Peptides against a protein of PDB entry 3OAK. Designs and how they scored, part 6

Target 1, 145 residues: chain A of PDB entry 3OAK
Amino acid sequence: DDLEQYLDEKILRLKDEMNIAAQLDIDTLNKRIETGDTSLIAMQKVKLLPKVVSVLSKANLADTILDNNLLQSVRIWLEPLPDGSLPSFEIQKSLFAALNDLPVKTEHLKESGLGRVVIFYTKSKRVEAQLARLAEKLIAEWTRP

## One batch from the design tools (peptide; made by RFdiffusion4, then SolubleMPNN)

Design b1_p8_7_s3 (from b1_p8_7, 4 letters changed)
Fold by OpenDDE base, seed 2:
Formats: C-alpha cells, sequence, structure tokens
Structure b1_p8_7_s3 (fold): chain B 145 residues (1-145), chain A 8 residues (1-8)
C-alpha cells in the first residue's frame, strides 16, 4: 500500500533524525566536559522536539509509530546525559504527554525498553515532582489488568 | 529545580 509505505518511511526518517539528534547532543556534552568550554550547548533534541511532538500527536500515525519502534528513539531521548543530568523539562513533559495518548502495548515496551526508563523517572530525585507523576500515570496505564 | 529546567 502506497500510503502505508509513505507513512513507514516518514516515521523511519524521524527515528533516524531523533537518534542523530541524541548522539549530537551527547557528543557536544562530552566535548564540553573534556574541554571545559561552557559555550558548547547541546540543542539538537530541543530543536527537533516540535516535529517529534507533532508526529506523536497524530492519530493516523499511531500504528506506524508503534510498528516501527519509534518508541526506542523516545527511550533514547529520555536517557540520562553524560553530565549526569536528564533531558530538559520540556522534553520530558512533551514526551510523557504524547505517550499518554498512544495505545502502547507490552510488546512495544519490550522492544523499545521504554518501560524501564519511565520507571526510572518515577524514582529519580533529579526529576521534577509533576513529571514523576506523569511517569507514574504511564506506568499505571501500561501495567493495568 | 532551575538546574532541571536548564537541562539538555
Amino acid sequence: as target 1 above (145 residues)
Amino acid sequence: SLEALLAV
């Protein structure tokens, strides 16, 4: 099907872009740590966030998102950074909100590793309380009978 | 925290 192929390619391109953005930010922060150059600022994920949110919010893309394991890239975006910090407040909030509306199943959590990362956000002292609550809501939804 | 808000 032409539409399905188009959507698959769209999601796979975004997945690649997300992975690249994450790696570029990691590289920037590693260089910042190594050189002490505080002018180095990792902004690639933040720059791409509006596009990610836009895609995740589209109901007609839900199946394609899940089938192509875009959640793996979402998980990558949520992972701790080289300097020990977590992704920006806005990234966390936006992703948790978007995830809440997706029909995520156990198989998607397994293949992406997203469940384990979100659990981390329910426990970490580095996470804002309101975001921890959002993470808890996701876990509750994903583990409900 | 402010630090969290300024995170990458």
Scores: peptide ipSAE 0.034, ipTM 0.689, DockQ to the pose 0.033
Fold by OpenDDE base, seed 3:
Structure b1_p8_7_s3 (fold): chain B 145 residues (1-145), chain A 8 residues (1-8)
Amino acid sequence: as target 1 above (145 residues)
Amino acid sequence: SLEALLAV
């Protein structure tokens, strides 16, 4: 199926782009720590965020997103940074919102590790209360009987 | 710890 193949390739390309963006930001922050150059700012994820949100919001991509474990890249984007900080408020908010509309199943949580990361956001003192509530909503949805 | 596991 031509469409199915096209969608798979599209999601896999985005997955790669997300992973690259995350690594570039990590590299930037590691260099910032190493050199003390506070002018070094990690912005690659933020720059790519609109594209990520656009893709995650499309109902016709849901199966492709889940089948290709794009949620692993979402998890990576939510992980703590080298300086101990968390991703930007905008990244957290946008991803939590997008995740709320995806038909995420237990198997997807296991293969991506996303569940554990979102639980972290419900407990961390570094997380804004508003975002902690969004994380709690996701956990409740994923663990409901 | 959870944070250690998630540390980049």
Scores: peptide ipSAE 0.052, ipTM 0.778, DockQ to the pose 0.096
Fold by OpenDDE base, seed 5:
Structure b1_p8_7_s3 (fold): chain B 145 residues (1-145), chain A 8 residues (1-8)
Amino acid sequence: as target 1 above (145 residues)
Amino acid sequence: SLEALLAV
């Protein structure tokens, strides 16, 4: 199906873009640590966030998102940064909200490692209470009998 | 299992 192929390519391109953005931010922060240059600010994920949210919000893309393991890139975006900080509040909030509407199954959690990361957000003292609750909601949904 | 995965 032509549409299916188009959607696959679209999601795979976004996946690459997300991975690149994450790595660029990691590189920026590592350089900041190494050089002490406080003018180095990691902003690549934040810049791409609107596009990510837009895609994740499309019901017609859900199967394509899950089939292409875009959740692996979502996991990467949620991982702690080299300086020990977490991704921005907005990134966390937006991703947790978007994940809530996806029909995520066990196989997708295994493929992506997303479950482990979201559990981290339910336990970490560095996470805002509001976001910890969103993470808890996701875990509850995924472990629902 | 999902439970085992989330227990990590």
Scores: peptide ipSAE 0.050, ipTM 0.738, DockQ to the pose 0.367
Fold by OpenDDE base, seed 4:
Structure b1_p8_7_s3 (fold): chain B 145 residues (1-145), chain A 8 residues (1-8)
Amino acid sequence: as target 1 above (145 residues)
Amino acid sequence: SLEALLAV
């Protein structure tokens, strides 16, 4: 199907872009740590965030998102940074909000590792209380009988 | 990936 193929390619491109953005930010922050150059700022994920949010919000893309394991890239974006800090508040908030409207199933959580990461956000002292609550909401929804 | 570290 032409539409299905188009949507698959769209999501796979975004997935790649997300992974690249994450790695570039990691590289930037590693260099910052190594050199002490405080002018080095990781901005790649933040720059791409609007596009990610836009895609995640499209109901017609839900199946394609889940089938192509885009949630793996979402997980990657949520992982701690080299300096031990977490992704920006905006990234966390936006992703948690977007995840809330996706029909995420257990299989998607397992194949992406997203479940473990979101659980981390419910426990970590580095996480803002507001976002920890959003993470808890997701866990509750995903584990609902 | 840091998923191993996050699996706490």
Scores: peptide ipSAE 0.069, ipTM 0.788, DockQ to the pose 0.152

Design b1_p8_7_s4 (from b1_p8_7, 5 letters changed)
Fold by OpenDDE base, seed 1:
Structure b1_p8_7_s4 (fold): chain B 145 residues (1-145), chain A 8 residues (1-8)
Amino acid sequence: as target 1 above (145 residues)
Amino acid sequence: ALEALYAT
């Protein structure tokens, strides 16, 4: 119906915006590495984060989020950056919190690759203990018998 | 790539 179509379009637009933000940050950091210009700062994901969190927190959008594989873009945002760093503490914390409230199923993990990324966060020594615990909580929930 | 996570 009309509402369903509107919600699909909303989520797909956000998905595009997230992917663009991720790529712009990657490009910025690659250029920083290549040129040594330390004034180049990747801020696109951080700027878009409030909008992402707002959408992910809406219960009425859960089905649309999952059906349109927005979790693939969430996975992309959590991947390591060209300089070897991870996304900011705030991005990690906000996304893990938002994921905790979504009815994520195995099929969504498979089509997004999100499960493997979150497992990485449970094992990495570069991840803050607080965030590693949040990642562990997600994995425990997703692998519950 | 996701596979590169463990090499980072």
Scores: peptide ipSAE 0.132, ipTM 0.797, DockQ to the pose 0.091
Fold by OpenDDE base, seed 3:
Structure b1_p8_7_s4 (fold): chain B 145 residues (1-145), chain A 8 residues (1-8)
Amino acid sequence: as target 1 above (145 residues)
Amino acid sequence: ALEALYAT
């Protein structure tokens, strides 16, 4: 119906915005590496983060979020950056918290690739212990018999 | 190594 279509379009727009933000940050960091200009700072994801968190926290959007594979964009936001660094602590913390409240199923993990990325966070020495534990909790929940 | 996983 009209509401469902509106919600689909809203989530798809956010998905596009997230992907654009990720690419802009990648472009910024690639240019930083190429030019050595240390004044170049990637902030597009951080700027968009409050909107992402707001949407992910809405229970009435859960089905729309999952059906439109927004988790693929969440996965993209969690991937390592061109300089080898991980996304900001705030992005990691906020996304892990938001994921904890979503009814994520195996099919969503497969179509998004999110499971593999979160597993990475359980093993990486570059991840803060606090966030590694959050990642472990997610993996335990998603793989529970 | 994450990129390699996505390529599988």
Scores: peptide ipSAE 0.154, ipTM 0.801, DockQ to the pose 0.185
Fold by OpenDDE base, seed 4:
Structure b1_p8_7_s4 (fold): chain B 145 residues (1-145), chain A 8 residues (1-8)
Amino acid sequence: as target 1 above (145 residues)
Amino acid sequence: ALEALYAT
């Protein structure tokens, strides 16, 4: 129906925006590494984060989010950056919190690769302990009988 | 399923 189509397009647009933001940040950091210009700061994901969180928090968007594999873009946002760093603390915290309320199923984990990345956060020494615990909570929820 | 977490 019309609403479903609207929501679908909305999520797909966001997915594109997220992917673009991720790539722009990657490009920025690669250039930073290449040129040594420390004034180059990757901030595209941070700028878009409020919108992402807003969308992820809407219960009425859950099915659309999951059906369109928005979680793949979430996974991309969580992956390490070219300089070896992780996304900002705020990105990690916000995404983990948002993910906690989504009815994520096995099939969504498979198609997005999100599970592997979240497991990474439970094991990585680069991750703050409190965020590792949030990641652990997600894993526990996703593996519940 | 734990295996699903490692799937790509």
Scores: peptide ipSAE 0.212, ipTM 0.824, DockQ to the pose 0.846
Fold by OpenDDE base, seed 5:
Structure b1_p8_7_s4 (fold): chain B 145 residues (1-145), chain A 8 residues (1-8)
Amino acid sequence: as target 1 above (145 residues)
Amino acid sequence: ALEALYAT
């Protein structure tokens, strides 16, 4: 219906915005590495984070989020950056919290690659213990019988 | 299963 179409378009626009933000941050950090210009700071994802959190927190958007593979963009946001660093603590914390309330199924994990990335967070020594525990909780939920 | 997650 009309509402469903509106929500699909809204999520697809957000997905595009998230992908753009991620690429801009990657480009910024690659340029920082190439030029040595330490004034170049990647902040596009952080700027968009409140909007992402707002959308992910709405229960009525869950099906739309999952059907449109927004989790692929969430996965992209969680990937290590060109300089080897991880996304900001706030991004990790917010996304893990939001993911915990989504009815994620195996098919969504396969099409997004999110499972592999979250597993990374359970094992990485660069991840804060608090966030590693959140990642472990997600894995436990996704793998329970 | 965890194996399925690694294969994503």
Scores: peptide ipSAE 0.197, ipTM 0.818, DockQ to the pose 0.628

Design b1_p8_8_s1 (from b1_p8_8 with M5L S8E)
Fold by OpenDDE base, seed 1:
Structure b1_p8_8_s1 (fold): chain B 145 residues (1-145), chain A 8 residues (1-8)
Amino acid sequence: as target 1 above (145 residues)
Amino acid sequence: TLEALLAE
Protein backbone atom coordinates (compact mmCIF):
# COMPACT_ATOMS: atom_id res chain seq x y z
CA ASP B 1 0.00 0.00 0.00
CA ASP B 2 0.93 3.68 -0.03
CA LEU B 3 2.36 3.70 3.49
CA GLU B 4 4.49 0.62 2.86
CA GLN B 5 5.84 2.17 -0.32
CA TYR B 6 6.65 5.41 1.48
CA LEU B 7 8.52 3.57 4.24
CA ASP B 8 10.46 1.47 1.72
CA GLU B 9 11.57 4.59 -0.11
CA LYS B 10 12.57 6.27 3.13
CA ILE B 11 14.75 3.36 4.23
CA LEU B 12 16.31 2.89 0.80
CA ARG B 13 17.25 6.58 0.69
CA LEU B 14 18.88 6.32 4.10
CA LYS B 15 20.71 3.20 2.99
CA ASP B 16 22.19 5.13 0.07
CA GLU B 17 23.14 8.05 2.31
CA MET B 18 24.88 5.72 4.76
CA ASN B 19 26.83 4.00 2.01
CA ILE B 20 27.92 7.34 0.56
CA ALA B 21 29.01 8.62 3.98
CA ALA B 22 31.06 5.48 4.58
CA GLN B 23 32.79 5.76 1.22
CA LEU B 24 33.56 9.45 1.67
CA ASP B 25 35.19 8.73 5.02
CA ILE B 26 37.21 5.89 3.49
CA ASP B 27 38.35 8.19 0.69
CA THR B 28 39.34 10.89 3.18
CA LEU B 29 41.39 8.50 5.29
CA ASN B 30 43.05 6.93 2.26
CA LYS B 31 44.10 10.39 1.10
CA ARG B 32 45.34 11.20 4.60
CA ILE B 33 47.54 8.10 4.52
CA GLU B 34 48.82 8.82 1.03
CA THR B 35 49.62 12.51 1.58
CA GLY B 36 50.36 12.64 5.30
CA ASP B 37 47.96 15.57 5.57
CA THR B 38 46.74 15.25 9.15
CA SER B 39 44.19 18.00 8.61
CA LEU B 40 42.04 15.52 6.68
CA ILE B 41 39.37 14.30 9.08
CA ALA B 42 36.65 11.76 8.28
CA MET B 43 33.39 13.18 9.62
CA GLN B 44 30.65 12.06 7.24
CA LYS B 45 29.38 9.13 9.27
CA VAL B 46 29.42 11.17 12.47
CA LYS B 47 27.39 13.90 10.78
CA LEU B 48 24.77 11.41 9.60
CA LEU B 49 24.69 9.36 12.83
CA PRO B 50 21.80 11.24 14.49
CA LYS B 51 19.55 10.54 11.51
CA VAL B 52 20.56 6.88 11.44
CA VAL B 53 19.88 6.48 15.16
CA SER B 54 16.54 8.24 14.82
CA VAL B 55 15.39 5.88 12.07
CA LEU B 56 16.68 2.72 13.78
CA SER B 57 14.80 3.66 16.96
CA LYS B 58 11.38 3.83 15.29
CA ALA B 59 9.35 0.72 16.08
CA ASN B 60 7.11 1.26 13.05
CA LEU B 61 10.16 1.07 10.77
CA ALA B 62 11.57 -2.22 12.11
CA ASP B 63 10.05 -4.46 9.44
CA THR B 64 11.03 -2.06 6.66
CA ILE B 65 14.57 -1.78 8.03
CA LEU B 66 15.01 -5.53 8.10
CA ASP B 67 13.22 -6.25 4.80
CA ASN B 68 15.40 -3.77 2.91
CA ASN B 69 18.67 -5.01 4.43
CA LEU B 70 19.58 -1.70 6.05
CA LEU B 71 21.71 -3.85 8.36
CA GLN B 72 24.16 -4.23 5.49
CA SER B 73 24.85 -0.50 5.72
CA VAL B 74 25.10 -0.78 9.50
CA ARG B 75 27.69 -3.52 8.98
CA ILE B 76 29.62 -1.30 6.55
CA TRP B 77 29.68 1.49 9.13
CA LEU B 78 31.21 -0.88 11.69
CA GLU B 79 34.02 -2.19 9.48
CA PRO B 80 37.65 -1.25 10.17
CA LEU B 81 38.91 1.88 8.42
CA PRO B 82 41.91 2.21 6.06
CA ASP B 83 44.17 3.58 8.81
CA GLY B 84 43.53 0.45 10.87
CA SER B 85 41.24 2.21 13.31
CA LEU B 86 37.63 1.42 14.11
CA PRO B 87 34.66 3.78 13.81
CA SER B 88 34.32 6.34 16.58
CA PHE B 89 33.23 5.33 20.06
CA GLU B 90 29.91 7.12 19.54
CA ILE B 91 29.17 5.31 16.29
CA GLN B 92 29.85 1.94 17.90
CA LYS B 93 27.85 2.70 21.03
CA SER B 94 24.89 4.17 19.18
CA LEU B 95 24.64 1.36 16.66
CA PHE B 96 25.00 -1.40 19.24
CA ALA B 97 22.28 0.23 21.32
CA ALA B 98 19.97 0.55 18.33
CA LEU B 99 20.57 -3.04 17.24
CA ASN B 100 19.60 -4.28 20.67
CA ASP B 101 16.03 -3.10 20.14
CA LEU B 102 15.54 -4.59 16.66
CA PRO B 103 13.94 -8.02 16.16
CA VAL B 104 16.98 -9.28 14.22
CA LYS B 105 16.74 -12.85 12.93
CA THR B 106 19.37 -15.22 11.58
CA GLU B 107 18.36 -14.54 7.98
CA HIS B 108 19.05 -10.81 8.48
CA LEU B 109 22.46 -11.53 9.97
CA LYS B 110 23.33 -13.74 7.00
CA GLU B 111 22.21 -11.35 4.27
CA SER B 112 23.90 -8.33 5.90
CA GLY B 113 27.07 -9.92 7.27
CA LEU B 114 26.40 -8.12 10.53
CA GLY B 115 26.82 -11.16 12.76
CA ARG B 116 30.38 -11.69 11.58
CA VAL B 117 31.34 -8.07 12.24
CA VAL B 118 29.78 -7.96 15.69
CA ILE B 119 31.64 -11.14 16.65
CA PHE B 120 34.82 -9.32 15.62
CA TYR B 121 33.99 -6.63 18.17
CA THR B 122 33.75 -9.23 20.93
CA LYS B 123 37.31 -10.40 20.21
CA SER B 124 39.25 -7.31 19.10
CA LYS B 125 41.79 -5.81 21.50
CA ARG B 126 41.18 -2.42 19.85
CA VAL B 127 37.62 -2.24 21.16
CA GLU B 128 36.77 -0.53 24.43
CA ALA B 129 35.65 -2.97 27.11
CA GLN B 130 32.26 -1.29 27.44
CA LEU B 131 31.55 -1.72 23.74
CA ALA B 132 32.86 -5.28 23.65
CA ARG B 133 30.29 -6.09 26.33
CA LEU B 134 27.52 -4.57 24.22
CA ALA B 135 28.64 -6.66 21.25
CA GLU B 136 28.69 -9.76 23.44
CA LYS B 137 25.15 -9.03 24.56
CA LEU B 138 23.99 -8.87 20.94
CA ILE B 139 25.70 -12.14 20.05
CA ALA B 140 24.19 -13.81 23.10
CA GLU B 141 20.73 -12.60 22.10
CA TRP B 142 21.13 -13.68 18.48
CA THR B 143 22.40 -17.15 19.44
CA ARG B 144 20.01 -17.81 22.32
CA PRO B 145 18.23 -21.22 22.29
CA THR A 1 30.32 -22.14 10.94
CA LEU A 2 29.08 -18.67 11.79
CA GLU A 3 25.71 -19.52 10.27
CA ALA A 4 25.38 -22.55 12.49
CA LEU A 5 26.49 -20.61 15.54
CA LEU A 6 23.94 -17.86 14.87
CA ALA A 7 21.09 -20.25 14.13
CA GLU A 8 18.04 -19.67 16.28
Scores: peptide ipSAE 0.137, ipTM 0.817, DockQ to the pose 0.178
Fold by OpenDDE base, seed 3:
Structure b1_p8_8_s1 (fold): chain B 145 residues (1-145), chain A 8 residues (1-8)
Amino acid sequence: as target 1 above (145 residues)
Amino acid sequence: TLEALLAE
């Protein structure tokens, strides 16, 4: 119906915005590496983060979020950056918190690749202990019988 | 590689 179509379009627009933000940050960091210009700072994801968190927190959007594979964009935001670093502490923390409240199923993990990325966060020595524990909790919940 | 694992 009209509401469902509106919600689908809203989530798909956000998905596109997230992907654009990720690519812009990648471009910025690649240019930083190429030119040595240390004034270049990747901030597009951080700027969009409040909107992402707001949407992910809405219970009435859960089905739309999962059906449109928004978790693929969440995965993209969690991937390592061109310089080998991980996304900011705030991005990691906020996304892990938001994921905790979503009814994520195995099929969503497979189609988004999110499962593999979160597992990475449980094992990487580059991850803060606090965030590694949050990742572990998610994995435990998603793999629980 | 890590990239291979993270890639869909």
Scores: peptide ipSAE 0.073, ipTM 0.801, DockQ to the pose 0.175
Fold by OpenDDE base, seed 5:
Structure b1_p8_8_s1 (fold): chain B 145 residues (1-145), chain A 8 residues (1-8)
Amino acid sequence: as target 1 above (145 residues)
Amino acid sequence: TLEALLAE
C-alpha cells in the first residue's frame, strides 16, 4: 500500500545516505594517510548517526529495514577503517544497542554480512570490553535454538 | 563454524 511504499523509499534513501557517509569517511582517512594532513577528520557517519539510530529504534520500521537489507549498511558502518581503526565508540554502542531490538534472522545476517562483522567484535583486541559484551549478546540471540 | 553460519 501507500504507506509501505513510503517506508520502503525512506529506508532505501537512508541506506544510500549511510553508504555515502561511510565512503566519505573512507576517502577522508585515505587522504589523511596519503598527505599526512592530520586536520582531515572523518565525521560523516557520526553526523548521520542520530538519524540512523532513530530509524533503527522504530518498531514499525523493522520489516522494512530487514526487507531492504539496511543491515548491509550497518555492517559497512562497523567495518574497520583504512587506518585500521574501528568506527567511533558511539557508533558501535548505538548500533549494537539498536540491533538488539530488531527481529534479525539468519537470512538477514547472511545477505548483509552483519553476523560475520559482529563476530569480529567479539574477538578483536581493538574493541572495548563493554562493546565486545554487547556484540556477544547479539551473537547469543542470533544463534539461540 | 559460527563464522561460516553467519557469514555471507
Scores: peptide ipSAE 0.144, ipTM 0.826, DockQ to the pose 0.444
Fold by OpenDDE base, seed 2:
Structure b1_p8_8_s1 (fold): chain B 145 residues (1-145), chain A 8 residues (1-8)
Amino acid sequence: as target 1 above (145 residues)
Amino acid sequence: TLEALLAE
């Protein structure tokens, strides 16, 4: 129906925005590495984060989020950056929190690759302890019988 | 494994 179409388009637009933000940050950091210009700071994801969190937190968007594989873009946002670092603490924290309230199923984890990435966060020494615990909580929820 | 279950 009209509402469903509107919501689909909304999520697909956000998905595109997220992917663009991720790529822009990658480009910025690659250029920083290449040129040594320490004034180059990757902030596109951080700038968009409030919008992402807002969308992920809306119960009426849950089905649309999952059906349109927005979690793929969430996964992309969680991937390591060119300098080997992980996304900002705030990005990790906010996304893990938001994911905790979504009715994520195995099929969504597989089609997005999110499960594998979150597992990484449970094991990585680069992750803050409290965030590793959040990742563990997600894995526990996703793998419970 | 857990990784296999959650992998794409």
Scores: peptide ipSAE 0.154, ipTM 0.831, DockQ to the pose 0.447

Design b1_p8_8_s2 (from b1_p8_8 with M5L)
Fold by OpenDDE base, seed 3:
Structure b1_p8_8_s2 (fold): chain B 145 residues (1-145), chain A 8 residues (1-8)
Amino acid sequence: as target 1 above (145 residues)
Amino acid sequence: TLEALLAS
């Protein structure tokens, strides 16, 4: 199927772009720590965020997103940074909102590790209360009987 | 379950 193949390639390209953006930000922050140059700012994920949100919001991409484990890249984007900080407020908010509309199943949580990371956001003292509540909502949906 | 969710 031509469309199915196109969608797979589209999601896999985005997955790669997300992973690259995450690594570039990590590299930037590691260099910032190493050199003390406070002018070094990690912005690659933020720059790519609109595209990520756009893709995650499309119902016709849901199966492709889940089948290709794009949630692993979402998990990577949510992990703590080298300086101990968390991703920007906007990244957290946008991703939690997008995840809320995806038909995520237990198998997807296991293969991506996303569940454990989102639980972290429900307990971390560094997370804004508003975002902690969004994380709690996701956990409730994913673990409901 | 929560246990299943954490089994990653």
Scores: peptide ipSAE 0.152, ipTM 0.834, DockQ to the pose 0.639
Fold by OpenDDE base, seed 5:
Structure b1_p8_8_s2 (fold): chain B 145 residues (1-145), chain A 8 residues (1-8)
Amino acid sequence: as target 1 above (145 residues)
Amino acid sequence: TLEALLAS
């Protein structure tokens, strides 16, 4: 219906915005590495984070989020950056919290690659213990019999 | 399962 179409378009636009933000941050950091210009700061994901969190928190958007593979963009946001660093603590924390309330199924994990990335967060020495625990909780939930 | 997650 009309609402469903509206929601699909909304999520697809956000997905595009998220992907753009991620790429811009990657480009910024690559340029920083190339030029040595330490004034170049990757901030696009952080700027968009409130909107992402807002959308992910809406129960009525869950099906639309999952059906449109928004989790692929969530995965992208969680991937390591060119300089070897991870996304900001706030991004990790917010996304893990939001993911906890989504009815994520195996098919969504396969479509998005999110499962592999979250597993990474349970094992990486670069991840804060608090966030590793959140990642572990997600994995436990997703692997329940 | 873990295997299912890693299949992505």
Scores: peptide ipSAE 0.141, ipTM 0.824, DockQ to the pose 0.664
Fold by OpenDDE base, seed 2:
Structure b1_p8_8_s2 (fold): chain B 145 residues (1-145), chain A 8 residues (1-8)
Amino acid sequence: as target 1 above (145 residues)
Amino acid sequence: TLEALLAS
């Protein structure tokens, strides 16, 4: 199917872009730590965030998102950074909100590792209370009978 | 279940 192929390619391209953005930010922060150059700021994920949110919010892309394991890239975006910090408040908030509307199943959590990462956000002292609550809501939804 | 979420 032409449409399905188009959507698959769209999601796979985004997945690649997300992974690249994550790596670039990691590289930037590693260099910042190494050199002490505080002018180095990791901004690649933030720059790409609007596109990610736009895609995640489209109901017609839900199956394609889940089938292509885009959630793995979402998980990567949520992982702690080299400087010990977490992704920006906006990234966390936007992703948690977007995830809330996706029909995520156990198999998607397993293949992406997203479940474990979101659980981390329910426990971490580095997470803002309101975001921890959003993470808790996701966990509750994913573990409900 | 919680176990299912952690099984990744």
Scores: peptide ipSAE 0.155, ipTM 0.835, DockQ to the pose 0.644
Fold by OpenDDE base, seed 1:
Structure b1_p8_8_s2 (fold): chain B 145 residues (1-145), chain A 8 residues (1-8)
Amino acid sequence: as target 1 above (145 residues)
Amino acid sequence: TLEALLAS
């Protein structure tokens, strides 16, 4: 219906914005590596984060979020950056918190690749202990019998 | 299950 179509378009627009932000940050860091210009700072994801968190927190958008594979873009945001670093502490914390309230099913994990990435966060020594615990909580919820 | 997550 009209509402469902509106919500689909909203989520698809956000998905596109997230993907663009991720690519811009990747490009910035690649250029930083190539030129040695330490003034180049990747900030596009951080700038968009409040909007992402706002959308992910809305219960009435849960089905639309999952049906349109927005979790793929969440996974992309969590991937290691070209310089080997991880996304900012705030991005990790905010996304893990938001994911905790979504009714994520196995099929969503498979189509997004999110499961494997979150497992990475439970094992990586580059991750803050506090965030590793949040990742562990998600894995525990998703692997419930 | 863990296997399901790793299959992603």
Scores: peptide ipSAE 0.161, ipTM 0.839, DockQ to the pose 0.698

Design b1_p8_8_s3 (from b1_p8_8 with M5L S8K)
Fold by OpenDDE base, seed 4:
Structure b1_p8_8_s3 (fold): chain B 145 residues (1-145), chain A 8 residues (1-8)
Amino acid sequence: as target 1 above (145 residues)
Amino acid sequence: TLEALLAK
């Protein structure tokens, strides 16, 4: 129906925006590495984060989010950056919190690769302990019988 | 499943 179509398009647009933001940040950091220009700061994901969190928090969007594999973009946002760093603390915290309320199923984990990345956060020495615990909580929820 | 979590 019309609403479903609208929501679908909304999520797909966000997915594109997220992917673009991720790529722009990657490009920025690659250029930073190449040029040594420390004034180059990757902030595209951070700028878009509030919108992402807002969307992820909407119960009525859950099916659309999952059906359109928005979690793939979430996974991309969580991946290490060219300089070896992880996304900002705020991005990690916000996404983990948002993911906690989504009815993520096995099929969504498979198609997004999100589970693998979240497991990474449970083990990485680069991750703050409190965020590692949030990641662990997600894993526990996703592996519940 | 664990396999699902590790899927890429």
Scores: peptide ipSAE 0.246, ipTM 0.874, DockQ to the pose 0.886
Fold by OpenDDE base, seed 3:
Structure b1_p8_8_s3 (fold): chain B 145 residues (1-145), chain A 8 residues (1-8)
Amino acid sequence: as target 1 above (145 residues)
Amino acid sequence: TLEALLAK
């Protein structure tokens, strides 16, 4: 119906915005590496983060979020950057918190590849202990019988 | 499943 179509379009637009933000940050950091210009700072994901968190927190959007594979964009946002660094602490914390409240199923993990990335966060020495524990909680929930 | 978690 009209509402369902509106919600689908809204989530697909956000998904596109997230993917663009990720690519812009990658481009910025690649240019930083190429030119040595330390004034270049990747901030597109951080700027969009409040909107992402707002959408992910809406219970009425959960089905639309999962059906449109928004979790693939969440996975992209969590991947290591060209300089080998990880996304900001705030991005990690906010996304892990938001994921905790979503009814993620096996099929969503398969479609998004999110599980592998979150497992990475449980093992990486570059991750703060607090966030590693949050990642572990997600893995435990997703693998519970 | 674990296999699903590790899927890319």
Scores: peptide ipSAE 0.243, ipTM 0.874, DockQ to the pose 0.899
Fold by OpenDDE base, seed 5:
Structure b1_p8_8_s3 (fold): chain B 145 residues (1-145), chain A 8 residues (1-8)
Amino acid sequence: as target 1 above (145 residues)
Amino acid sequence: TLEALLAK
């Protein structure tokens, strides 16, 4: 119906915005590495984070989020950056919290690759213990019989 | 499943 179409378009636009933000941050950090210009700071994802959190927190958007593979963009946001660093603590915390309330199924994990990235967070020494525990909780839920 | 988690 009309509402469903509206929601699909909304999520697809957000997905595009997220992908753009991620790429801009990657480009910024690559340029920083190439030029040595330490004034170059990647902040596009952080700027968009409130909007992402707002959408992910809405229960009525869950099906739309999952059907449109928004989790692929979430996965992209969680991946290590060119300089080897991880996304900001706030991004990690917010996304893990939001993921915990989504009815993620096997098919969504397969099409997004999100599970592999979250497993990384359970093992990485660069991840804060608090966030590693959140990642572990997600893995436990997704592997529950 | 583990397979799903390790996908991609």
Scores: peptide ipSAE 0.264, ipTM 0.882, DockQ to the pose 0.899
Fold by OpenDDE base, seed 1:
Structure b1_p8_8_s3 (fold): chain B 145 residues (1-145), chain A 8 residues (1-8)
Amino acid sequence: as target 1 above (145 residues)
Amino acid sequence: TLEALLAK
């Protein structure tokens, strides 16, 4: 129906915006590495984060989020960056919190690759203990018998 | 499942 179509379009637009933000940050950091220009700062994901969090927190969007594989873009945002760093503490915290409230199923993990990335956060020594615990909570929930 | 988590 009309509402369903509207929600699909909304989520797909956000998905595109997230992917663009991720790529712009990657490009910025690659250029920083290549040129040594330390004034180059990757800020696109951080700028878009409030909008992402707002959408992910809406209960009425859960089905649309999952059906359109927005979790793939969430996974992309969590991946390590060219300079070897991870996304900001705030990005990690916000996304893990948002994921905790989504009814994520096996099929969504398979099509997004999100599970593998979150497992990484449970094991990485570069991750803050607080966030590692949040990642562990997600893994425990997703592997619940 | 573990298989789902290790996908991709």
Scores: peptide ipSAE 0.263, ipTM 0.882, DockQ to the pose 0.896

